# Ledger of designs, part 9: peptides against a protein of PDB entry 8BZL

Target 1, 228 residues: chain A of PDB entry 8BZL
Amino acid sequence: SYDRAITVFSPDGHLFQVEYAQEAVKKGSTAVGVRGRDIVVLGVEKKSVAKLQDERTVRKICALDDNVCMAFAGLTADARIVINRARVECQSHRLTVEDPVTVEYITRYIASLKQRYTQSNGRRPFGISALIVGFDFDGTPRLYQTDPSGTYHAWKANAIGRGAKSVREFLEKNYTDEAIETDDLTIKLVIKALLEVVQSGGKNIELAVMRRDQSLKILNPEEIEKYV
Target 2, 242 residues: chain B of PDB entry 8BZL
Amino acid sequence: SRRYDSRTTIFSPEGRLYQVEYAMEAIGHAGTCLGILANDGVLLAAERRNIHKLLDEVFFSEKIYKLNEDMACSVAGITSDANVLTNELRLIAQRYLLQYQEPIPCEQLVTALCDIKQAYTQFGGKRPFGVSLLYIGWDKHYGFQLYQSDPSGNYGGWKATCIGNNSAAAVSMLKQDYKEGEMTLKSALALAIKVLNKTMDVSKLSAEKVEIATLTRENGKTVIRVLKQKEVEQLIKKHEEE

## One batch from the design tools (peptide; aimed at target 1 K60, target 2 R16 N154)

Design b1_p9_4_s3 (made by RFdiffusion4, then SolubleMPNN; from b1_p9_4, 5 letters changed)
Fold by OpenDDE base, seed 2:
Structure b1_p9_4_s3 (fold): chain B 228 residues (1-228), chain C 242 residues (1-242), chain A 9 residues (1-9)
Amino acid sequence: as target 1 above (228 residues)
Amino acid sequence: as target 2 above (242 residues)
Amino acid sequence: SANAERLYE
């Protein structure tokens, strides 16, 4: 097929399809990640679940492995592909290396996958950004972000999606050692950050926490309200 | 702007996949398909449009397809695309059964197809499938289930939903009348008729224009049954009397 | 559009 060249350089050196994929991310609901001292927290803006929709099937936060979870913004179907590939890699790593992946490793894997889709003939970029959080085997909490280009960086705190700018501005101002001194304060910071863009308070927030040597925990609405 | 809506699998400057959106729009022109989850079963109701006197064989079910012993689906959109996808669903289900010696979980079958759909939105030289599907099924993990998938490869579980012509109106009606936790299959059937009567572009609802299938559990076995015309007539009659 | 919104999360 002649329609092979989807992601190509413009005369001025831009990869427009990658940039446009980044615009697709901005259409997604907001997600925020914060690294605390011994906790990582993901918060997401709940898309108004249709009244008759099964909430089980609407998840913006997912586990990649026991020690790693991810939130995303952008194309939901694209995210599913990335998540599945990441999960397979996590299991494969355990099998071949006999250790869980580091958060950086799996982030790099995801980033490489995304990058390949920007350079492969006949493929468009993934329309998603992801916040990847977890713990390395040494107990160090980690937060990474990746975007459609395949670029990734480590962060103390970050946000993606439609309200990311406002949330980041809040975090830049309020992320201090004191603000993350305890797990509860860290959680509170995430909630406050999301409330910059989320309407109607805590009812529209989904929050996930991972503590050292603990599995991902999704907080129920009542638990969230305690921090508001 | 024409450049981005004429080519498949490319983002617009605004980050939109227009071909996927257009595929979804096209489905709105298809016959109405409705799914309702009940406590004791799940049903599909679909508009039947193709009735011709010169047809050599009148198929009892044109829009509802059995996928395996535990799942069925209804389709809205391009018929040829639907045929391909339904066949693929059957193949996936069969391969799973052969590989694992147990039926494929409902959601896994749905997601497997959704991954295919998604691929057709990301890989060049392909167009999105112009088909949305409603899936009904039972498995040991979640019991009775209803799913909807669209051309993007997105899917969701539902208590009740509708695809095709006048789907938005149908969904609105379902939201009004669906009683969570109290829905019996009998009441679901009545609700289906009620909604179809209002959403189908016909002057009068008739049994010949409606296909209904129910999925229930009997003696530890899933039973998928397409209602006979007489049964559908009775449902319509009952609705008219109320 | 309603369709567009369904694609993104």
Scores: peptide ipSAE 0.346, ipTM 0.804, DockQ to the pose 0.776
OpenDDE base, seeds 1, 3, 4, 5: peptide ipSAE 0.327, 0.337, 0.345, 0.334; ipTM 0.782, 0.787, 0.812, 0.798

Design b1_p9_4_s4 (made by RFdiffusion4, then SolubleMPNN; from b1_p9_4, 3 letters changed)
Fold by OpenDDE base, seed 4:
Structure b1_p9_4_s4 (fold): chain B 228 residues (1-228), chain C 242 residues (1-242), chain A 9 residues (1-9)
Amino acid sequence: as target 1 above (228 residues)
Amino acid sequence: as target 2 above (242 residues)
Amino acid sequence: SPNAEALFE
C-alpha cells in the first residue's frame, strides 16, 4: 500500500517514490561532468540514434544560459520541463538582478523545484538527475549535481545514469591536479571516463566544453577522436 | 484524498511508469499511421478502419487533422483523447499567432503539446493520454519537418516513421527503402503505399482504407492537401503493377 | 520492453 502513495513515508522512513525515481535515473544513459582549472566538461553516452531519426531533436546536453549548461539522466520528458523552468528562471534573474545566475543559484532553484514535487500530493517526483556546469561571473568554474529528491552538491567530478558507478570509480582514481592541469587533459579525462561504459568510443559520445568567458561548445565527432 | 493518490501515475520499484508504457502498448493496436519527409514535401498516410457504410458524411479525414496553414497531424490511439489534443494544438497555434503575429514554429507547437502530455503523467488524478501523434509541417527555420510524440511527452524529429499497428515492421521497411537525400514526394508516396500494403492486415489494399495528406510549398505558401480517393487508387494501382 | 526504453535518455 505505501508503495502507491506519492508523498507518504513508509513505516521505516522511506520515501519510496523518490527512491524509485532514483531507479529511473539509472535507466538513463550515462552522463559525466568534470571541473577543470579553467574549463568545465560534460560528456554523455550517446544513445544510438535510430536510423531515420533527426539527431537535432535528441539532446542530452543543453544550455540553461550563456554561462550554464546541464546534462541529465532519466525521463526525457521530465527533463524538458526542468530545463524550461530553469531557462525561465535564468532570464528572470537577469531581468531582476541584472546579472547572470550563479551556477549554485540555478542549481538550488532546480533542486527546490524537484523537492516540491516530492512533497506535494498528486505529483510524482521528477525521474531525472542533472549535472549542472558553468562559470560564475567571477570566472570560477562550477559543477553541481541534483537528484530526484532535490538534493544538490558541488563536485569536482561526478557521473549520473546507468554507468555512473563505474565512471565515478574511474574518476576517483584518476582525478588529480595533474589530470586537469590543462584543458586538453581535462577533456581527455572525461572521454576516458566515458569509455569505461561506452562501447565504440568516439561515435557514441557527445561532449560539451565550456571555457572561461566562452560559450558552450559541442565537439564534433572528429574533434572527439583527437582525444582518443 | 487517498483515492486520488491511487490514480496518479507513479514509479514502479524499478523506476518504470507502467501507465505510460501501457498507454503506448494500447497505441500499438491502433490503426497504422506513417509519416515520410521528402525534399519537396512531407506526407502522412493513415489506415482508415471505420468504413461504416452507414456513415452519412464521408469524413474526409478520420485520422489526419489540419492544425494550421503550415501543419497537420495524424493520430494513433484513443479517439476521444485525440480530439482533445488536436483541438489543443489548434488553440496553441492560434494563440501564438495572435501574440506574435507570425505562425508558430513546428517544433514549438509539438513541444507545447508534449509538455501537456508530460503533465498528465506527473500530476495526480490524471491518466496519460492514450495517443501518439505524427506531425508534418513547414516553417522558415527548418523547412519541411516530421515529428513523432508519445504519451510520455517525449518527441523526436524523423525522416520517416510509423505509429500504431505493425509500426515496428513498418519502421524496418522504411529503414530499408528510404533513400536519404533522394526522396521526392512522389517517391515518398510510393513508399507509403508499399509499406501500408505490407503492414496493414488486409488481403488487398484499397483506397477506401487509406488516408493520405501531403504538405508542399507553392509560391511561398504551404499547401496541405488530402488526396482524393481516385488519386490513392492510382497510387495503389501503380504499386500493384510494379 | 521497447516502450520502457523509449522513455529514458
Scores: peptide ipSAE 0.315, ipTM 0.799, DockQ to the pose 0.761
OpenDDE base, seeds 1, 2, 3, 5: peptide ipSAE 0.280, 0.214, 0.310, 0.210; ipTM 0.775, 0.679, 0.785, 0.685

Design b1_p9_5 (made by RFdiffusion4)
Pose (drawn by RFdiffusion4):
Structure b1_p9_5 (pose): chain A 225 residues (1-47, 50-199, 201-228), chain B 238 residues (1-200, 205-242), chain P 9 residues (1-9); non-standard residues A62 YCM
Amino acid sequence: SYDRAITVFSPDGHLFQVEYAQEAVKKGSTAVGVRGRDIVVLGVEKKAKLQDERTVRKICALDDNVCMAFAGLTADARIVINRARVECQSHRLTVEDPVTVEYITRYIASLKQRYTQSNGRRPFGISALIVGFDFDGTPRLYQTDPSGTYHAWKANAIGRGAKSVREFLEKNYTDEAIETDDLTIKLVIKALLEVVQGGKNIELAVMRRDQSLKILNPEEIEKYV
Amino acid sequence: SRRYDSRTTIFSPEGRLYQVEYAMEAIGHAGTCLGILANDGVLLAAERRNIHKLLDEVFFSEKIYKLNEDMACSVAGITSDANVLTNELRLIAQRYLLQYQEPIPCEQLVTALCDIKQAYTQFGGKRPFGVSLLYIGWDKHYGFQLYQSDPSGNYGGWKATCIGNNSAAAVSMLKQDYKEGEMTLKSALALAIKVLNKTMLSAEKVEIATLTRENGKTVIRVLKQKEVEQLIKKHEEE
Amino acid sequence: SAYTEALFS
């Protein structure tokens, strides 16, 4: 089989294929995640008439207690999502517990890192925001990128214009903003309205403590706008 | 040998996949192919690129392929690649029926093939398939459905879409004329002739298939030349 | 450009 080293070091210690994978992420639609007190919220920018909206969603459930949003190559994202879904079931089988948000994040990150050091393969061209709750009810938000690095965040953005949205969230992520569920959802919509020039072209989802993923209707989003 | 390897599965500096993009260029030079969803069925309209006089026409269709009892598809791009992929679609549909003893839902069949196409872009060092497909079908979950896939493995559901030559012009006509939720098969047939009229008119140059439900069973039929010649006459009056 | 955009659609 094909064994060419695709990801290699360059002078100065750069891994060019990873950096190029990060450029693919910037070409993706904006995704925003906010961790609230008892709620986590994900929002995504949408690119159309005659298209079925159900089929092209950027927010997916990995397990009953874990879901994710992504930016970048949509085909690469389907592969990573299905790999993570299979791992969530393998964990329930072996440990008899649902996966922690951290565990599945570590798994997705290590999968991405393996694709930066394996022969015959290019890196995954996606970043992911992963949200959910732990056994003790603690809300979580993690980010993964193509290098395999992962971190926890109070709030974050990925994809096109993520720098601007991040700077908005830095100034606006306060206790008042995450005091209630309605204000937590509102902060995500405001963060997206910063780069979407829009309001009717946004998808949003909410996850509450042990209540599973709820995707908001267009009519419910129009009320906030 | 590193010297002769064209490196078909790498990123460009901008995060692009050049072989995928070049494959989409090949599809844009293929015969026009469009699909329209309606309340009582789904249809595929295709430009025949085999319009030579000395051709025999031995099959019931040239560009429209039955995948299983409830599904059909049409292709744009490299014909040989399309043969490999359509054979694989039939195999996936039969593997699902064997396992679950029920027909494969349409989206599950599209996802399965798209995973194969995505793998060719990430590893193996091979050129990708130069094929875009339109899928039409019916399942107990979502009823009548229309899907499109492209060489990278991306797919989406559509009420109407077009692939191949002049597809941008065709998508424009569909946005203007498609009445969302009010389309019947007869009106969708009229719109298909109207669209093919601008982007390409003879019955020998077009191929039309319809998918409907009759007595709880799916019917996939290629329209005879007589029915197509009548539809072309009915439009010229407009 | 449209083909590039399709990768991210």

Design b1_p9_5_s1 (made by RFdiffusion4, then SolubleMPNN; from b1_p9_5, 6 letters changed)
Fold by OpenDDE base, seed 3:
Structure b1_p9_5_s1 (fold): chain B 228 residues (1-228), chain C 242 residues (1-242), chain A 9 residues (1-9)
Amino acid sequence: as target 1 above (228 residues)
Amino acid sequence: as target 2 above (242 residues)
Amino acid sequence: DENAERLFE
């Protein structure tokens, strides 16, 4: 069966394991990314953290470098591997090229890594999609998405995970120049988008904001409530 | 769906890794292991199932392993897999110490092993490890810590948690009785006994069936101590009197 | 189902 082979094309040209990995992504909680004028925002649906679990160890949004952060949907353990590899590459790039990575560069690196895991018979695809946001050294905000296949594209706004379809539909209708005119409006847009799929409001949302020449900021629940 | 159950590193059409899930299911049949974080220490308590009188070596700890001077772990699942992973943990810790001349931070050790576990879910010709681990430790970064990892290579930090048989029930009990911010090691020990008494499939809890280790700080040094049988007996007795 | 849910975030 073609669907059991990791690297075999089906007669119709499909890589089933890659498609199934995409299904794994849909099992993940929703993540959304929006590029504003001078801001990039990641929002994620918080999985209910067990009462006795340390929240520090449960994060869907991770910094890759000072100028780049990533949200993911899918297999948590797979994500950790990708994040670690990306972080190493970011540091390596700083050492060898003497500049931070561009968001496109690190996205392409991650995409290439994912692609290689679709072509080796000894490796299954990564079961993750990622939203990668940040600023290039010239101050340009960027948003990229990559999926298990290793395909990547630049976006104005996008979503991944369980509620991605609904969130994308919302963004398609509501992403306008007016909606992202200010940083606050951009943040509000992300929150509104997530509220399409997240129950019980702002308490179940995590937001990360990166502004030009500023460090990544994870908003606390009180800060999020100001935008609701 | 059963067609995808036989290969270790393939996704089902639904995006599931069944072999990882089955490994996790296998752990549910293993002896109960508890971890509880306190303000002044952290402990592991584990069910000892293999009490064979004919065993020549008195294993002081069947399920609790010292990893280094600052960390210990307990295991639930396949014994052979557990031995491999605990040895790997020790090696990782020693290599780090050699390289950096300082003990490995607790979370870094956990993540290093979790990366190995993850690899065994992604690389062909390998099966997932049928083992979950609880880690207790101290480092200068976060102080006392408790972690749990599973066959997927996922991990998390906990105030209190349980793996193995009746883990769900144990976790529920811990949620009810764990007092955040007020947990002493003494109270944690009492809680461990309480939970084990209810979750172990034994008519009467006995000291011979329970292993307990505590990790504390004394004079700026980490002390890992396995409780003596008499100490465990006293804890059980105290519980029975309450 | 519980085990499956624990694998994804």
Scores: peptide ipSAE 0.369, ipTM 0.806, DockQ to the pose 0.785
OpenDDE base, seeds 1, 2, 4, 5: peptide ipSAE 0.065, 0.361, 0.378, 0.241; ipTM 0.743, 0.795, 0.814, 0.691; seed 4 fails the geometry check

Design b1_p9_5_s2 (made by RFdiffusion4, then SolubleMPNN; from b1_p9_5, 6 letters changed)
Fold by OpenDDE base, seed 3:
Structure b1_p9_5_s2 (fold): chain B 228 residues (1-228), chain C 242 residues (1-242), chain A 9 residues (1-9)
Amino acid sequence: as target 1 above (228 residues)
Amino acid sequence: as target 2 above (242 residues)
Amino acid sequence: DENFERLFE
């Protein structure tokens, strides 16, 4: 069966393992990214943390570098591998090129990594999609999305995970220049988008914001409630 | 569904890794291991199932392994897999020490092994390790720490948790009785005995069936100690009197 | 399925 082979095309041209990896992504909690004028915002659905679990070790949003952060949906362990590779590349780039990576560069690196894992019979695809946001050295905010196939595109706004369809539909209707006119409005847009799929309001949302020339900031629940 | 569960490192049409899930299921049949974080220390408590009279006096814990001077772990699952992973942990820790001339941070050691576990779920010709681990440790960054990892290569930090047989019930009990911010090592030991007494499929808890290790700090040094049988007996006795 | 849910974030 062609669907059991990791790197074999079906007669109709499908890479089933890649498609199945995309199904794995849909099992992940929802993540949303929005590019504002001078801000990028990532929002994620908080998985209910067990009462005795340390929240420090449960992160769906991570920094790749000072100017780039990533949210993912899908297999957590797979994500860690990708994150680690990306972080190493970011540091390597700083050492060799003497500049931080562009958001597109690191996205392309991640995409290439994913693609390689679709073409080796000794490896299964990564079961993750990622939203990668940040600022280029020229101060331009960027948002990219990549999937298990290794494809990537630039977006104004996008979502991944189990609630992605509903969130995307919301964003398609509500993403306007007016809606992202200010940083606060951009943050509100992300929250509203997530509320389409997340129950119980701001308590189940994690938000990360990156402003131009500023480090990644993860908002605390109190800060999130101000936008609700 | 059976068509996709027979091969390792492949996704099902629904995006599931059945071999990883099955490995996790297998761990549910292993002996119970508990970890509890306290303000002044951290402990592991493990069920001893293989009490054979002909077993040479293993002075060493069957289920609790010292990894380095600052960390120990307990295992639930396939013994052979556990031996491989615990050895790897020791090697990773030593390599780090040699390279950086300082002990490896606890979370870094955990993640290093988890990356290996993950690889065995992604690379062809390999199967997932049928082992979950609890890690206890101390480092200068976060102090006392408790981690859990599973066959997927996922891990998390915990105040208290359980792996192996009846782990869900144990976790429920821990949630009820664990007092956040007020847990002493003494109270943690008592809690461990309480939970094991209820979760172990034995009529009466005995010291021979329980292994307990504590990790503390004394005079700026980490001390890992496996409790003597007499000490465990006293803990059990105290529990029975309450 | 508890085991299944643990694999994903």
Scores: peptide ipSAE 0.317, ipTM 0.801, DockQ to the pose 0.775
OpenDDE base, seeds 1, 2, 4, 5: peptide ipSAE 0.264, 0.050, 0.316, 0.192; ipTM 0.769, 0.534, 0.812, 0.679; seed 5 fails the geometry check

Design b1_p9_5_s3 (made by RFdiffusion4, then SolubleMPNN; from b1_p9_5, 6 letters changed)
Fold by OpenDDE base, seed 4:
Structure b1_p9_5_s3 (fold): chain B 228 residues (1-228), chain C 242 residues (1-242), chain A 9 residues (1-9)
Amino acid sequence: as target 1 above (228 residues)
Amino acid sequence: as target 2 above (242 residues)
Amino acid sequence: ESNAESLYS
């Protein structure tokens, strides 16, 4: 059956395994990214950390480099592989080109990696989508999304995972120049967007903020509550 | 759906990896293994099922494996898969030591194996490993540590956890009785016995059916010790008296 | 958590 073949097109031109990998993404918790004027913000639905689980080992937002961070939705183990590859590439780029990667560059790298896994009969697609945010060397904030197919696009705002549709609908309505006029407003926009799908308010939200020429900052719950 | 369980490297229409899920389900029927992190050490306790009188070698440990001087693991699942993975862990740890002239950090060893496990879920012609592992260790970065990994290549750090048979019930009990910040190795051992007594499908807990290993620090060195049967008997007796 | 849910983040 065409749906079981990893790299075979269906008669109607579908790559079913890629489409099914996209369904795997929808099983992940929601992540949202918003590009502000001088800020990029990632927000994720915080899965209920088991009482006895070490929170240190439960992360949906990670740094790829000093100027780039990523949130993902989908298969956790797949994400780790992608993240590790991306980190290695970021470091390699610094060594070979003597500059940090652009957000587009590393996104393209990740996208290419994913695409290769859709074209090999010996490999299944990655079951993850990613929101990649950061700053280019010129100080321009960037937000990209990539999916299991290896496609990528630049966005002003986007969401992935279980609640992505609702969050995107919210962002389409509420993303305005006024809504991102300040860093605080941008953060509030992300929180409000997540609250469309996250129950129990700020306690179940993880937020990461990157400002121009600053490192990634993960907000603590108290800081998040200030915006709620 | 039963329709997609024959191939390991395909998504179902709903985005599920059934072979991975089935591997995890199979592990749920394996012997119970639990780990508990204490302030002064970490322990593994495992159900010993294969007490065969004809076993020639005194298996000091059926389910608990020393990985290096600073780490040990316990396995639930397919024995052959466990042997392969534990050997791989040892090799990874050794290669790291040779390359960097220092012991591999605990989480890094866990991650390295998890990457292998993940690969077996993504590459064709391979099946997932039918094994979950608990890892205990010490390193200079995080001190005493407890990790759990599954067939997917996912892992997490834990204060206490359980894999194998009745793991959900065990975890529930651990959540109730684990006292953060106050857990000594002694109390952890007592808790382990308590949980095993309730979760093992035995009428009476006996020392012959339980393997316990502790990892401690003595004089700046890691000490991994498998408890003697007499020591386990004493722990069981103490529990019965309470 | 179901085995299925644990695979996804």
Scores: peptide ipSAE 0.339, ipTM 0.796, DockQ to the pose 0.717
OpenDDE base, seeds 1, 2, 3, 5: peptide ipSAE 0.318, 0.221, 0.335, 0.206; ipTM 0.773, 0.689, 0.789, 0.684; seed 3 fails the geometry check

Design b1_p9_5_s4 (made by RFdiffusion4, then SolubleMPNN; from b1_p9_5, 6 letters changed)
Fold by OpenDDE base, seed 4:
Structure b1_p9_5_s4 (fold): chain B 228 residues (1-228), chain C 242 residues (1-242), chain A 9 residues (1-9)
Amino acid sequence: as target 1 above (228 residues)
Amino acid sequence: as target 2 above (242 residues)
Amino acid sequence: DSNAEALYA
């Protein structure tokens, strides 16, 4: 069956394992990314952390480098592999090129990694999509999305995971120059977008903010509630 | 869908990895293992199912493995898979020690094994390991730690958790009785006995059916100790008197 | 399915 072959095209030109990996992404909790003027914001739906679970180990937003962070949806273990490889590449780039990676560069690296896992016999695709945000050295804010196929595109705003459709529809309607005029408005836009799919308000949202020339900041619940 | 059960490295049409899910289901039939983090230590408690008269008494622990001087683990699932993974953990820890002249941080050891587990879910010709692990440890970065990992290569840190048979019920009980910030090792031991008594498929909890290990710090050194049967008997007796 | 849900983030 073509659906069981990892690297075989169907008669109609489909790579079923890639499509099925995209379905795996939809099982992940929602993540949203928005590029503002001088800010990038990632928001994720918090899975209810089990009362006895260490919250430190449940992060869905991670730094790849000082100027780049990533949110993901899909297989958690697959994400860890991608994150680790991306981090190594970021450090390698700093050593070899003497500059931080551009957001596009690291996105392309991740995309190429994913693509190789769609074309290699005996390897399944990665079951993750990622939103990659950050600043280039020139201070330009960037947002990219990658999928299991290894495609990548630049976005003004995007969403991945189970609620991605609803969140994208919201963003398509509400992403305007006025809506991102300030950092605070940009943050509010992300929160409002997540609230389309997340119940119980700010308590179930994790929010990361990266401003120009600043490190990644994870907002605490109290900070998030100020924007709700 | 039964049709996708035959291959370990493929997604179902719904984006599921059924072989990983089935490996996790198989672990649900294994003997119960508990982990509890306390302020002054961490413990593992495991159900001992193989009480054969012909077992050499030298086996102090069937399900609890010392990994290095600062870490131990318990296993639920396929014994052969567990042996491979516990050996790999030891090798990873020793290689790190050799390279860096310091013990491997607890989470790094867990992550290294989890990357191996993940690879066995992604690479062809491999099956998932039919094993979940609880890890207890101490390091200079985070102090006492408890981790759980599954066949997917996912892991998490915990204050208390359970794997194996009746794990969901055990976790529910732990959530009710675990007092954050107030848990002593003594209280953790009592809680472990309480939970095992209710979740093990036995009419009466006996010391022969329970293995308990504690990890503490004494004089700036980690001490991993398997409790003697008499000590476990005393814990059970104390629970029965309450 | 609790096992399925545990795999995804």
Scores: peptide ipSAE 0.382, ipTM 0.808, DockQ to the pose 0.779
OpenDDE base, seeds 1, 2, 3, 5: peptide ipSAE 0.131, 0.257, 0.363, 0.246; ipTM 0.548, 0.698, 0.797, 0.696

